Peptides against a protein of PDB entry 3KDP. Designs and how they scored, part 31

Target 1, 230 residues: chain A of PDB entry 3KDP
Amino acid sequence: PFLIFIIANIPLPLGTVTILCIDLGTDMVPAISLAYEQAESDIMKRQPRNPKTDKLVNEQLISMAYGQIGMIQALGGFFTYFVILAENGFLPIHLLGLRVNWDDRWINDVEDSYGQQWTYEQRKIVEFTCHTPFFVTIVVVQWADLVICKTRRNSVFQQGMKNKILIFGLFEETALAAFLSYCPGMGVALRMYPLKPTWWFCAFPYSLLIFVYDEVRKLIIRRRPGGWVE

## One batch from the design tools (peptide; made by RFdiffusion4, then SolubleMPNN)

Design b1_p11_2_s1 (from b1_p11_2, 10 letters changed)
Fold by OpenDDE base, seed 5:
Structure b1_p11_2_s1 (fold): chain B 230 residues (1-230), chain A 11 residues (1-11)
Amino acid sequence: as target 1 above (230 residues)
Amino acid sequence: LLELALKLYYS
């Protein structure tokens, strides 16, 4: 998100505080829960890793985690961001290059796509109103990400949802996201303004896309062992 | 963490 903020000079889509809430808040318990996942049923049919030649974190894993899934997560967040700003009068094309004037405290007449003028205070309210839904969007796509991480090759339907710690992690991250979004004083403390409950659903198509994409990937691996997708 | 570090650097 911050890279696009620099390159496109758009208003800040995800604040520093919201990034900290993800990295230190919502992701911690889910990540730990994966240590308690049962081994896949076919693990003994796989060749052992050569510890001298095969890296634990290989190029394929990095490409899958950051290049594919991470990009879908980012797209989900940006979708929510652009929808909120469009509902407030700022169309996506108008946001390009707007950062300089947006962040200028002395400019109180920044025009939206419809010619409405926005004060600095009004602009910061709508910016921080975007940060919370972006954060919630990341949590919703993380549900799918965590579930797909249960297995490398087998379908989640083959593995099942038997890991009680993972289920607890899903509820914990959701409860924490709701707490940070709706607790009184979070707007002052964290610059996280409350979001309409409808904004929680904006990420659902992307969460479903992540899940379907990974299940299709795993299906291809099972049908064609030794392919580039493995 | 990288995005956080970049944001802190440019803030």
Scores: peptide ipSAE 0.024, ipTM 0.624, DockQ to the pose 0.025
Fold by OpenDDE base, seed 3:
Structure b1_p11_2_s1 (fold): chain B 230 residues (1-230), chain A 11 residues (1-11)
Amino acid sequence: as target 1 above (230 residues)
Amino acid sequence: LLELALKLYYS
Protein backbone atom coordinates (compact mmCIF):
# COMPACT_ATOMS: atom_id res chain seq x y z
CA PRO B 1 0.00 0.00 0.00
CA PHE B 2 2.66 2.55 0.95
CA LEU B 3 4.72 1.90 -2.20
CA ILE B 4 1.76 2.86 -4.41
CA PHE B 5 1.11 5.86 -2.15
CA ILE B 6 4.68 7.06 -2.87
CA ILE B 7 4.82 6.20 -6.60
CA ALA B 8 1.35 7.38 -7.61
CA ASN B 9 1.05 10.21 -5.03
CA ILE B 10 -2.49 9.12 -4.12
CA PRO B 11 -4.29 9.85 -0.81
CA LEU B 12 -3.03 7.52 1.94
CA PRO B 13 -4.89 4.20 1.45
CA LEU B 14 -3.89 2.63 4.78
CA GLY B 15 -2.77 4.63 7.80
CA THR B 16 0.32 3.87 9.87
CA VAL B 17 -1.89 3.12 12.89
CA THR B 18 -3.96 0.62 10.89
CA ILE B 19 -0.76 -1.09 9.69
CA LEU B 20 0.33 -1.38 13.33
CA CYS B 21 -3.08 -2.87 14.20
CA ILE B 22 -2.47 -5.54 11.53
CA ASP B 23 1.15 -6.33 12.38
CA LEU B 24 0.82 -6.14 16.19
CA GLY B 25 -2.89 -6.90 16.59
CA THR B 26 -4.65 -9.19 14.15
CA ASP B 27 -1.59 -11.13 12.89
CA MET B 28 0.09 -12.07 16.19
CA VAL B 29 -2.16 -14.87 17.45
CA PRO B 30 -2.59 -16.39 13.96
CA ALA B 31 1.19 -16.38 13.39
CA ILE B 32 1.85 -17.98 16.80
CA SER B 33 -0.83 -20.59 16.08
CA LEU B 34 1.19 -21.93 13.12
CA ALA B 35 3.86 -23.12 15.56
CA TYR B 36 1.27 -25.59 16.91
CA GLU B 37 0.25 -26.97 13.50
CA GLN B 38 0.55 -30.73 13.04
CA ALA B 39 3.30 -32.00 10.77
CA GLU B 40 2.35 -32.88 7.21
CA SER B 41 1.76 -36.59 6.62
CA ASP B 42 4.78 -36.86 4.28
CA ILE B 43 7.29 -34.86 6.36
CA MET B 44 9.10 -37.96 7.66
CA LYS B 45 9.57 -39.14 4.05
CA ARG B 46 11.67 -36.04 3.32
CA GLN B 47 15.37 -35.84 4.01
CA PRO B 48 16.36 -33.55 6.87
CA ARG B 49 17.23 -30.00 5.90
CA ASN B 50 20.95 -29.45 5.42
CA PRO B 51 21.67 -26.48 7.72
CA LYS B 52 24.76 -25.56 5.67
CA THR B 53 23.05 -25.32 2.26
CA ASP B 54 19.30 -25.05 2.86
CA LYS B 55 18.03 -21.72 4.16
CA LEU B 56 14.91 -21.49 6.33
CA VAL B 57 13.87 -18.49 4.22
CA ASN B 58 14.60 -19.18 0.55
CA GLU B 59 13.72 -17.46 -2.74
CA GLN B 60 10.65 -19.67 -3.16
CA LEU B 61 9.28 -18.67 0.26
CA ILE B 62 9.93 -14.96 -0.40
CA SER B 63 8.31 -15.24 -3.85
CA MET B 64 5.24 -16.94 -2.38
CA ALA B 65 4.87 -14.69 0.68
CA TYR B 66 5.64 -11.26 -0.82
CA GLY B 67 5.56 -11.70 -4.59
CA GLN B 68 2.34 -13.72 -4.90
CA ILE B 69 0.14 -13.75 -1.78
CA GLY B 70 1.23 -10.30 -0.59
CA MET B 71 0.45 -8.81 -4.02
CA ILE B 72 -3.04 -10.37 -4.06
CA GLN B 73 -3.66 -8.98 -0.55
CA ALA B 74 -2.54 -5.52 -1.67
CA LEU B 75 -4.79 -5.70 -4.75
CA GLY B 76 -7.75 -6.61 -2.53
CA GLY B 77 -7.10 -3.66 -0.24
CA PHE B 78 -6.64 -1.23 -3.13
CA PHE B 79 -9.82 -2.47 -4.79
CA THR B 80 -11.77 -1.56 -1.64
CA TYR B 81 -9.95 1.79 -1.44
CA PHE B 82 -10.74 2.76 -5.05
CA VAL B 83 -14.39 1.70 -4.73
CA ILE B 84 -14.89 3.86 -1.62
CA LEU B 85 -13.21 6.89 -3.18
CA ALA B 86 -15.17 6.44 -6.42
CA GLU B 87 -18.43 6.32 -4.42
CA ASN B 88 -17.37 9.64 -2.86
CA GLY B 89 -16.69 11.26 -6.25
CA PHE B 90 -12.96 10.53 -6.71
CA LEU B 91 -12.29 8.33 -9.74
CA PRO B 92 -8.99 6.34 -9.74
CA ILE B 93 -7.38 8.45 -12.50
CA HIS B 94 -8.17 11.66 -10.59
CA LEU B 95 -6.32 10.36 -7.50
CA LEU B 96 -2.96 10.26 -9.33
CA GLY B 97 -0.84 13.14 -8.05
CA LEU B 98 -3.67 14.40 -5.79
CA ARG B 99 -1.81 13.68 -2.49
CA VAL B 100 0.00 17.03 -2.39
CA ASN B 101 -3.22 19.04 -2.47
CA TRP B 102 -5.14 16.40 -0.48
CA ASP B 103 -2.81 16.66 2.52
CA ASP B 104 -2.55 20.48 2.40
CA ARG B 105 -4.57 21.93 5.30
CA TRP B 106 -4.78 25.35 3.65
CA ILE B 107 -6.48 24.08 0.47
CA ASN B 108 -10.21 23.77 1.18
CA ASP B 109 -11.46 23.60 -2.41
CA VAL B 110 -9.98 20.38 -3.81
CA GLU B 111 -12.27 19.27 -6.62
CA ASP B 112 -13.42 15.70 -7.15
CA SER B 113 -14.02 14.09 -10.56
CA TYR B 114 -17.44 15.78 -10.75
CA GLY B 115 -16.35 19.30 -9.78
CA GLN B 116 -17.50 19.12 -6.14
CA GLN B 117 -15.19 20.99 -3.76
CA TRP B 118 -13.91 19.26 -0.64
CA THR B 119 -12.59 20.96 2.49
CA TYR B 120 -9.55 19.55 4.28
CA GLU B 121 -11.78 18.15 7.04
CA GLN B 122 -14.13 16.48 4.56
CA ARG B 123 -11.16 14.93 2.70
CA LYS B 124 -9.72 13.53 5.93
CA ILE B 125 -13.08 12.02 6.87
CA VAL B 126 -13.14 10.22 3.50
CA GLU B 127 -9.50 9.13 3.89
CA PHE B 128 -10.11 7.71 7.37
CA THR B 129 -13.31 6.12 6.07
CA CYS B 130 -11.06 4.22 3.62
CA HIS B 131 -8.60 3.05 6.31
CA THR B 132 -11.07 0.85 8.21
CA PRO B 133 -12.40 -1.07 5.17
CA PHE B 134 -8.83 -1.51 3.89
CA PHE B 135 -7.86 -2.92 7.29
CA VAL B 136 -10.88 -5.26 7.33
CA THR B 137 -10.06 -6.35 3.77
CA ILE B 138 -6.57 -7.35 4.92
CA VAL B 139 -8.04 -9.34 7.83
CA VAL B 140 -10.43 -11.19 5.49
CA VAL B 141 -7.65 -12.11 3.03
CA GLN B 142 -5.48 -13.14 6.00
CA TRP B 143 -8.07 -15.82 6.82
CA ALA B 144 -7.15 -17.50 3.55
CA ASP B 145 -3.43 -16.79 4.01
CA LEU B 146 -3.41 -18.41 7.45
CA VAL B 147 -5.30 -21.47 6.22
CA ILE B 148 -2.98 -21.99 3.22
CA CYS B 149 0.09 -21.61 5.48
CA LYS B 150 -0.92 -24.78 7.37
CA THR B 151 0.90 -26.88 4.76
CA ARG B 152 3.63 -26.67 2.11
CA ARG B 153 2.51 -29.47 -0.19
CA ASN B 154 -0.58 -31.20 1.19
CA SER B 155 -4.04 -29.78 0.55
CA VAL B 156 -5.82 -28.19 3.51
CA PHE B 157 -8.47 -30.85 2.94
CA GLN B 158 -5.81 -33.52 3.56
CA GLN B 159 -4.38 -31.74 6.61
CA GLY B 160 -7.74 -30.81 8.15
CA MET B 161 -8.61 -28.08 10.67
CA LYS B 162 -7.47 -29.81 13.87
CA ASN B 163 -5.33 -26.97 15.24
CA LYS B 164 -7.59 -25.42 17.90
CA ILE B 165 -5.15 -22.54 18.46
CA LEU B 166 -5.37 -21.62 14.76
CA ILE B 167 -9.18 -21.72 14.88
CA PHE B 168 -9.06 -19.52 17.97
CA GLY B 169 -6.71 -17.15 16.11
CA LEU B 170 -9.22 -16.78 13.25
CA PHE B 171 -11.96 -15.84 15.71
CA GLU B 172 -9.64 -13.56 17.70
CA GLU B 173 -8.45 -11.57 14.67
CA THR B 174 -12.05 -11.21 13.44
CA ALA B 175 -13.30 -10.10 16.87
CA LEU B 176 -10.41 -7.63 17.18
CA ALA B 177 -11.15 -6.27 13.69
CA ALA B 178 -14.81 -5.80 14.63
CA PHE B 179 -13.83 -4.12 17.92
CA LEU B 180 -11.42 -1.70 16.23
CA SER B 181 -13.99 -0.95 13.50
CA TYR B 182 -17.09 -0.34 15.64
CA CYS B 183 -16.05 0.55 19.20
CA PRO B 184 -16.91 4.17 20.07
CA GLY B 185 -13.87 6.45 20.10
CA MET B 186 -11.81 4.44 17.58
CA GLY B 187 -12.24 7.21 15.02
CA VAL B 188 -10.50 9.64 17.39
CA ALA B 189 -7.98 7.21 18.88
CA LEU B 190 -6.95 5.26 15.76
CA ARG B 191 -8.39 7.32 12.86
CA MET B 192 -10.54 4.29 12.05
CA TYR B 193 -14.08 5.36 11.28
CA PRO B 194 -16.93 2.82 11.39
CA LEU B 195 -17.67 0.94 8.18
CA LYS B 196 -20.89 -0.39 6.73
CA PRO B 197 -21.23 -4.14 7.34
CA THR B 198 -21.36 -4.70 3.56
CA TRP B 199 -17.65 -3.76 3.28
CA TRP B 200 -16.72 -7.01 5.03
CA PHE B 201 -17.84 -8.91 1.93
CA CYS B 202 -15.74 -6.89 -0.57
CA ALA B 203 -12.64 -8.95 0.25
CA PHE B 204 -14.32 -12.38 -0.04
CA PRO B 205 -13.53 -12.86 -3.76
CA TYR B 206 -9.85 -12.13 -3.06
CA SER B 207 -9.79 -14.47 -0.07
CA LEU B 208 -11.30 -17.20 -2.25
CA LEU B 209 -8.78 -16.40 -5.01
CA ILE B 210 -5.86 -16.81 -2.57
CA PHE B 211 -7.24 -20.13 -1.35
CA VAL B 212 -7.91 -21.52 -4.85
CA TYR B 213 -4.55 -20.27 -6.14
CA ASP B 214 -2.63 -22.00 -3.36
CA GLU B 215 -4.61 -25.25 -3.64
CA VAL B 216 -3.89 -25.32 -7.39
CA ARG B 217 -0.21 -24.59 -6.68
CA LYS B 218 -0.05 -27.42 -4.15
CA LEU B 219 -1.82 -29.76 -6.58
CA ILE B 220 0.79 -28.96 -9.26
CA ILE B 221 3.61 -29.59 -6.75
CA ARG B 222 2.12 -32.98 -5.80
CA ARG B 223 1.75 -34.00 -9.46
CA ARG B 224 5.15 -32.64 -10.57
CA PRO B 225 7.62 -32.95 -7.68
CA GLY B 226 10.78 -30.84 -8.03
CA GLY B 227 9.18 -28.31 -10.37
CA TRP B 228 9.87 -24.56 -10.33
CA VAL B 229 6.46 -23.98 -8.67
CA GLU B 230 7.65 -25.67 -5.45
CA LEU A 1 6.36 -4.76 8.57
CA LEU A 2 7.71 -3.79 5.14
CA GLU A 3 5.08 -1.06 4.84
CA LEU A 4 6.04 0.25 8.29
CA ALA A 5 9.72 0.27 7.37
CA LEU A 6 8.98 2.22 4.18
CA LYS A 7 6.77 4.67 6.09
CA LEU A 8 9.52 5.28 8.65
CA TYR A 9 12.12 5.73 5.91
CA TYR A 10 10.10 8.31 3.98
CA SER A 11 8.72 10.20 7.02
Scores: peptide ipSAE 0.021, ipTM 0.679, DockQ to the pose 0.024
Fold by OpenDDE base, seed 4:
Structure b1_p11_2_s1 (fold): chain B 230 residues (1-230), chain A 11 residues (1-11)
Amino acid sequence: as target 1 above (230 residues)
Amino acid sequence: LLELALKLYYS
C-alpha cells in the first residue's frame, strides 16, 4: 500500500498506526497459532526435506506469500480504499498525483471529481475514514490467508478446523479489529475513525478469491505432483 | 513491516 502511495502519489491508503495494528496486533496470535497446526495426513509419505539443499523459506514460498496472496490482499485493500474515496467524490483517476495538494494544510480548496472543494480537515477525515476500512479489509482477507496456511498440499476440508488456537486467533483478531474500529476515542488516539458495518463485507469477495485460489492450487498439486505450481 | 519501515523513513 505505501509503495503505491509513493509511486502514484495518492492520498495515504493505510496509515502507519494501522500497519502497526496489523503487524503487532491482529496478525500475531494467528501466526503463532500455525505452530500448533496438526501435521497433514500425508506428511509421513513425503520424503524428508534435505536440510542442505532445501530451504524452509524458498523462492516458491516467497512467490506464493508475497507475489500471489499478498498481491490479492493489497488489491482487496485498495478496492475498499477506492470505493470509499469514490463515494466521497474522489474517483480513482483523480487521486493520481493528488497527494501533494492533499497533504498540504494550507490548501483548503482541493477539488474532487465533481468540483466540490475540500478543506484540509475534511480531506484528513476522509483519509482516516479510509484507514479503518482498509485495516478491516486486511483482517478479513487474513482470515482466508490464515486458513489456507494450515496446509501446504491437502485441502482445508481434508485437514479440518481442529486447531483450537487458530480458531481462537480468528476470533481474537476479529474482536481486536472491532475494538480498534469502534471503541470511543480511537479516532483521536489511533486516527482510526469508525466505519459502517457494511465495509466489513467489502473484502469478502477477495477473501473468497484467496481461499478458492489456494484450494485450486492445492488441487492441482495433488493431481499433478512435481508441477511448477508446487 | 516493509511498508512500515518505508513510512517511517519518508515521514
Scores: peptide ipSAE 0.020, ipTM 0.676, DockQ to the pose 0.025
Fold by OpenDDE base, seed 1:
Structure b1_p11_2_s1 (fold): chain B 230 residues (1-230), chain A 11 residues (1-11)
Amino acid sequence: as target 1 above (230 residues)
Amino acid sequence: LLELALKLYYS
């Protein structure tokens, strides 16, 4: 998000506080829950990792986590961001280069795509109105990310949802996201303004995409062992 | 964390 903020000079899509809420809040319990995941049914059929040569975190895993899944997550967040700004009169093309004027508190006549003038205060309200839905979008796509992380090779349908701690993690992160989004004073304290319930659904296609993408990946791995997708 | 670090660096 911040890279695009710099490169495209768009209004800030995701605030620092929301990033901290993701990294330290919503993702902690889910990540810990993976330690309690059951072994895959075929794990004993695999050769043991060579601890001297084989890395736990290899280039393929980094590519999947940050390059592929992380990119889909970011796209989900940006989709929500662009939808909200478009509903407030700022079309995506109009946002390019707008940051300089957007962040200038002395400019109170920034025009949207329809010629409506926006004060600094109004712009900051809509910006912070984007931060919370972006955060929630990340939580929703993290549901899929967590579920796909249950297995490396087997389908989630083969593995099942038996990890009660993981299920608890999904509820916890969702409850925390709802709390941060709707608790009175969060707008002042965290710059997280309440979101319309409809914004929760904006991420669902991306969450589904992540899930389907990984299931297809795993299917390919099972059918063609030793491929670049592994 | 990387996004946060970058933001802090360029802020």
Scores: peptide ipSAE 0.027, ipTM 0.624, DockQ to the pose 0.024

Design b1_p11_2_s2 (from b1_p11_2, 11 letters changed)
Fold by OpenDDE base, seed 1:
Structure b1_p11_2_s2 (fold): chain B 230 residues (1-230), chain A 11 residues (1-11)
Amino acid sequence: as target 1 above (230 residues)
Amino acid sequence: LAAQAAALLYA
C-alpha cells in the first residue's frame, strides 16, 4: 500500500496504525501457531539443509511470499480501497495525483469525480473509513495464507486441520479484527472507523484465489518434482 | 510475519 501511495500519489490506503495492528496484533498468534503444526509425512525422507550453502530465506520463498501471495493480498486490499472510494464519489482515475490536495488541510473544496466538494475533515473521515476495511481484507486473506503455510508440498486436505492452536489463532485474529473495527472509541484512538459487515466478504474471492493457487502449485510440485514452480 | 509485513509495506 505505501509504495503505491508514493508512486501514484493517491490518498493513503492503509495507515501506519493499521499496519502496526497487523504486524503486532493479528499476525502474532497465527504465526506462533505454525510452530505447533505436525510435520509433513515426508519430512524424514528429505535431506537436511546444508547450512553453508542453503539459505533459510531463499529466492523461492521470497518469490512465493512477496511476489505471488503478497501481490494477491495487495490486489485484494486495493480492490476494497478503490470500491470504498468509488462508493464515496472518487473513481480510481481521479485518485491519481490527488494526494497533494487531499492531505492539504487548507484546501476545503477538493472535488470528487461528480463535482462534489469535500472538506479536509470529510476527506480524512473517508480515508480512515478505507483503512479499517483494508485491514479486515488483509486479515481475511491471511486466513488462506496461514492455512497454506501448514505444508510445503502436501495438500492441506492430506495434512488436515488438527492443529488446535492454529484454529485458535484464526478465531483470535478475527475476534481482534472485529474488536479493533467495532469497539467504541477506536475511531478516535486508532483512526479506525467501523465498517459495514458486508465489507468482510469483499476479501473472500482473493482468500479463495490464494488457497486454490497454492493447492495447484503444490499439486504441480508433487507431479513434477524439481520444477521452476518449487 | 516478516513476509506479510513486507507485503503490506510493499502494497
Scores: peptide ipSAE 0.016, ipTM 0.595, DockQ to the pose 0.030; fails the geometry check
Fold by OpenDDE base, seed 4:
Structure b1_p11_2_s2 (fold): chain B 230 residues (1-230), chain A 11 residues (1-11)
Amino acid sequence: as target 1 above (230 residues)
Amino acid sequence: LAAQAAALLYA
């Protein structure tokens, strides 16, 4: 979000507070829950990692986390962002370079794509209205991410959903996301304005995409051991 | 997840 905010000079897609709520709130319990995941059925058949040659964080992991899954998550968030802004009169093409005028409190006549003028306060309302759905979008795609992180090789259907702590984490992060989105005063306290329930579904295609993508990846790894997909 | 969270800071 922040890179695109800088490069494209668009209104801020995801606020600092929402980022903190992701990093320290919704994702923390789910991440810890992975420590309690059942070992994959073939783990004892794998050679132990060589601590001298095999990095814990390797290029493959970075590629998966940042280059693949993280990019799909970002696309999901941006999709939600662009849809909300479009529904408020700001088409995606109009957002390019708009940040300068958008963030200027002295400009109260910023035009949308339809010639409607927006005051600074109105613009900040719609911006903060985007932050909450972006946050919720991240939570929804994190469901898929957490589930795919259960295994490196086996399908989730082979591994099953036996980790009760992980299941608890999924409910906890969802409940926390709902709390932060809908609790009275969150707009003032966190600049997280309530979202329409329909916005929860905006991320579902991306969550499904993440899940399907990783399951296909794992399927390829199982069928073609030692392939470039590992 | 932590790596993705970090990626979300910059995406």
Scores: peptide ipSAE 0.017, ipTM 0.593, DockQ to the pose 0.029; fails the geometry check
Fold by OpenDDE base, seed 2:
Structure b1_p11_2_s2 (fold): chain B 230 residues (1-230), chain A 11 residues (1-11)
Amino acid sequence: as target 1 above (230 residues)
Amino acid sequence: LAAQAAALLYA
């Protein structure tokens, strides 16, 4: 989000406070829950990692986490962002380069795509209205991300949902997301304005995409051991 | 820390 904010000079899609709520709030219990996951059925058939040659975090893991899954998550968030701004009169193409005027408090006549003028205060309300749905979008795609992280090679259907701590984590992050989104005073305290319930569904296609993508990847690995996909 | 900062920028 922040790179696109700088490069494209668009209004801020995700606030610093919302990023902190993700990294320190919603993701913490789910991440810890993975430590309680049962070993894959084939783990004892694999040779132990050579600590001298095999990195714990290799290029393949970075590519999966940031290059593939992280990119789909970011696309989900940006989709929600662009939909909200378009519904408020700002089409995606009009947002390019708009940040300079958007963030200037002395400009009170910034035009939208339809010629409507927006005051600084009105623009900031719309910006902060985007932050909460972006945050919720990340939580929804993280459901899929957490579930796919249960295994490296086996299907989730082979592994099952036996980790009670992980199930608790999914409920906890969802409950926390709802609390941060709808609790009175969060708009003042965290700049997280309440969102319509419909915004929760904007991320569902991306969550499904993450899940299907990883299951297909794992299926290919199982059928072609030692392939480039592993 | 540098990796985390890069991840925050990427996010």
Scores: peptide ipSAE 0.013, ipTM 0.514, DockQ to the pose 0.024; fails the geometry check
Fold by OpenDDE base, seed 5:
Parts: C-alpha cells; structure tokens; sequence
Structure b1_p11_2_s2 (fold): chain B 230 residues (1-230), chain A 11 residues (1-11)
C-alpha cells in the first residue's frame, strides 16, 4: 500500500492502524497454529537440508512470500480499494496524483470523475471507508494463504484439515475482523468505519486464485521433482 | 507470513 501511495500519489489505501490490526491481531493465532501441523507423509523420504549451505529463508521462500503470494494479496486489496472509490465517484485514473489535494485540509472542492465536489471531511470518510474493506480483504486472502502453508509438496486434500488449532485460527481471525469492523466506537478508536457486507466477497476470487495457484504449483513439483518450481 | 504481511504493508 505505501509504495503505491508514494509512487502513484493516490489516497492512502490502508492505514497504519489497520496494518497493526493485521500484524498483531488477525495473523498471530493462524501463524502459531502452523507449529501444530502434522508432518507430510513423504517427509522421511527427503534428505535433510545441509545446515552449512541451505538457509531456512532462501530465494525460493522469498519468491513465494513476496513475489507470488504477497503480490496476489496486494492485488486483491487494491482491487477492493479501487472498486470502493469508483462507487464513490473516483475512477482509478483520476486517483493518480490526487493525494496532494486529497490530504490538503484547506481544499474543500476536490472534484471526482463526475464533477462532484468533495470536502476534506467527506474525503477522509471515504478514505477510512476504504481502509476497513482493505483490511477484511487481507483477512480473506489470508485464509487461502494459511491453508496452502500446511504443506510444501503434498496437496491440502492429501494432508487434510486435521489441525484443530489452525481451524480455530481461521474462525478467530474472521471473528476478530468482524469485531473490528462492526463494533460500535471503532470508527473513533481505530478509524475503522463499518463496511457493507458485500465487501467481504470482493476478495473471494483472489483467495480462490491463491489456493488454485499453489495447488497447481505443488502438482507440478510432484510430477517433476527437482525442477526450478520446487 | 511475515514476508507476506510485509508485502501487504508496503504495496
């Protein structure tokens, strides 16, 4: 969010508070739950890593986390952001360079794509109205991310959903996201304004895409062991 | 997860 905010000079897509709610709120229990995951059925057929040459965090892990899954998650968030702003009269092209005037409290006549003028207060309401759905979008794509992290090589269908702590984590993060989104006073306390229930569905195609992408990747690894995809 | 979160934070 911040890189695109700086480069494209768009209104802030995701606030610092919502970021903290992801990092310290919704993601902690799911991440801990992975420690309780059952080993893959073929783990003893693999050679141990060389502790002198093989890093725990390698280029493949970075590529998966930042370059592949993280990018799909970011696209999901930005999709939700652009849809919300478009429904409020701000088309994506009009947002480019708009930040300077958007964040200026003394400009009360910022025009949207249809010539409607927006006061500073109205613009900030719309901005914070984007933050909560962006946050929820991240939670929805993280469902798929957590599930794909259960295995490195085997399909999730082969591994199964036997980890009760992981299942609990999925419900907990969703319940927390709903609480932060809809609890009275969250608009004042966290600047998290309530979202329409329909916004929860905006991320579903991206969540499905993450899941399908990783299952296809794992299928390729199983069919062609020792490939660059592993 | 931290790397993915960081990608989400900076995007």
Amino acid sequence: as target 1 above (230 residues)
Amino acid sequence: LAAQAAALLYA
Scores: peptide ipSAE 0.016, ipTM 0.588, DockQ to the pose 0.030; fails the geometry check

Design b1_p11_2_s3 (from b1_p11_2, 10 letters changed)
Fold by OpenDDE base, seed 2:
Structure b1_p11_2_s3 (fold): chain B 230 residues (1-230), chain A 11 residues (1-11)
Amino acid sequence: as target 1 above (230 residues)
Amino acid sequence: LLELALKLFYE
């Protein structure tokens, strides 16, 4: 998000506080819960890793985490961001290069795509209105990400949802996201303004896409062991 | 954390 903010000079899509809430809040318990995941049924049938040739963190893992899944997550967040700004009169193309004028407190006549003028205070309200839905979008796609991380090879349907700590983590991150979004005073304390309940559903297609993508990947691995997809 | 670090560096 921040890289696109710099490159495209768009209004800030995700604040520092919201990033901290993800990294220290919603991601921490789910990540710890994976340590308690039951081993895959075939784990003892696999050859041990060769510590000299096989890296613990390899290009395939980085590609999946950052290059594939991470990109889908980012697209989900930006989709929500662009929809909110478009509903407020700022079409995506109009946002390009707008940051300089957007962040200038002395400019109180920034025009939207329809010629409506926006004061600095009005613009900041819209900006902070984007931060909470972007955050919630990340939480929703993290549900799928956490579930797919249960296994390397087996389907989630084969593994099942037996990890009670992981289930607790999913509820905890969702409850925390709801708390941060709707608790009175969060707009002042964290610059996280409340969102309409409909914004929770904006990420669902992306969450489903992540899940389906990884299940298809795992299916290919099971059918073609030693393929480039593994 | 990387995005946070980049933002803190930019500010």
Scores: peptide ipSAE 0.020, ipTM 0.600, DockQ to the pose 0.025
Fold by OpenDDE base, seed 5:
Structure b1_p11_2_s3 (fold): chain B 230 residues (1-230), chain A 11 residues (1-11)
Amino acid sequence: as target 1 above (230 residues)
Amino acid sequence: LLELALKLFYE
């Protein structure tokens, strides 16, 4: 998110506080829950890792976590961001380079794509209105990410949803996201303004995409063991 | 963490 903010000079899509709420708030219980996941049924058929030659964090893991799934998550967040700004009169093409004028407190006549002028205060309300839906979008795509992390090779349908701690984690992160989004005073304390309930659904296509992508990947691995997708 | 750090310096 921040890289695109620097490169494209767009209004800030995700605030520092919202990042902290993800990294320290919503992700903790889900991450811990994976320690309670049952071993896959085929684990005893796999060759052991050589601790001298095989890295725990390899290129394939980095590519999967950051290069594939992380990019889909980022796209989901940015989709929500661009939709909200477009509904408020700022089309995506107009946001390029707008940051300099957007963040200037002395400019109170920034024009949108339709010629409407926006004060600094109005612009900051819209910006912070984007932060909460971006945060919620990340939580929704994290549902799929957590579920796909249950297994390395087997389908989630083969593994099942028997891990009660993981199920609790999904509800906890969702409840925390709702609390941070709708609790009175969060706008002042965290710069997180409340969102319309309909914005929760904006990320669902991306959550489904993550799930389908990983299930297809795992299917390919099962059909062609030792492939580049493993 | 890098993105967080960069944002903290910018804000």
Scores: peptide ipSAE 0.014, ipTM 0.595, DockQ to the pose 0.026
Fold by OpenDDE base, seed 1:
Structure b1_p11_2_s3 (fold): chain B 230 residues (1-230), chain A 11 residues (1-11)
Amino acid sequence: as target 1 above (230 residues)
Amino acid sequence: LLELALKLFYE
């Protein structure tokens, strides 16, 4: 998100506080829950990793985590961001280069795509109104990310959802996201303004896409071991 | 975390 903020000079799509809430809040319990996941049925049929030659974090894992899944997550967040701003009169093309004027406290006549003028305070309300749904979007796509992380090779349908700690993690991150989004005073304390319940659904296509993408990936790995997809 | 670090550096 921040790279696009710099490159495109758009209004800030995700605040620092919301990033901290993701990295230190919503992601912690889900990540820990994976330590309690049951072993895959075929794990003992695999050769052990050579600690001298085989990295725990290899290029394939980095590509999958950051280059593929992470990009889909970011696209989901940006989709939500652009939809919210478009509903408030700011079309995506109009946002390009707008940051300088958007962040200027002395400019109170920034026009939207329809010629409506926005004060600094109004713009910041809309910006912070984007931060919370972006955060929630990340949580929703993280549901899929956590579920796909249950297995390396087997389908989630083969593994099942038996890890109660993982299920608890999904509820915990969702409850925390709801708390941060709707608790009174969060707008002042964290610049996280309440979102309409409909914004929770904006991420669902991307969450489904992540899940389907990984299941297809795993299917390819099972059918063609040793491929570039592994 | 990397985006956060970059943001903190830029701000």
Scores: peptide ipSAE 0.013, ipTM 0.560, DockQ to the pose 0.024
Fold by OpenDDE base, seed 4:
Structure b1_p11_2_s3 (fold): chain B 230 residues (1-230), chain A 11 residues (1-11)
Amino acid sequence: as target 1 above (230 residues)
Amino acid sequence: LLELALKLFYE
């Protein structure tokens, strides 16, 4: 998100506080829960990794995590961001290069795509109104990400949802996201303004896409062992 | 965390 903020000079899509809430709040329990995941049914049929040649974090894992899944997650967040700003009169094309004027407190006549002028205060309200739904969007796509991380090769349907700690993590991160989004005073304390409940559904297509993409990937791996997709 | 770090320096 921040890279696009710099490159495209758009209004800040995700605040520092919201990033902290993701990295230190919503993601910790889910990530820890993966340590308690049951071994895949075929794991003992695989050759052990060579600790000298096979890295735990390899280029393939980095490519999958950051290059594929991470990009889909980012797209989900940005989709929510652009929809909210468009509903407030700022079309995506108009946001390009707008940051400089958007963040200038002395400019109180920034025009939207329809010629409506926005004060600095009004712009910051809209910006912070984007941060919470972007955050929630990340949480929703992280549901899919966490679920796909349960297995490397087997389908989630083969593995099942037996990890109670992971299930707890999904509820915990969702409850925390709801708390941070709707608790009175969060707008002042965290600059997280409350979102309409409908915004929770904005990420669902992307969450589904992540899930389907990974299941297809795993299916290909199972059908073609030793492929580049592993 | 990297994005966070970058933002902390930018803000």
Scores: peptide ipSAE 0.016, ipTM 0.636, DockQ to the pose 0.026; fails the geometry check

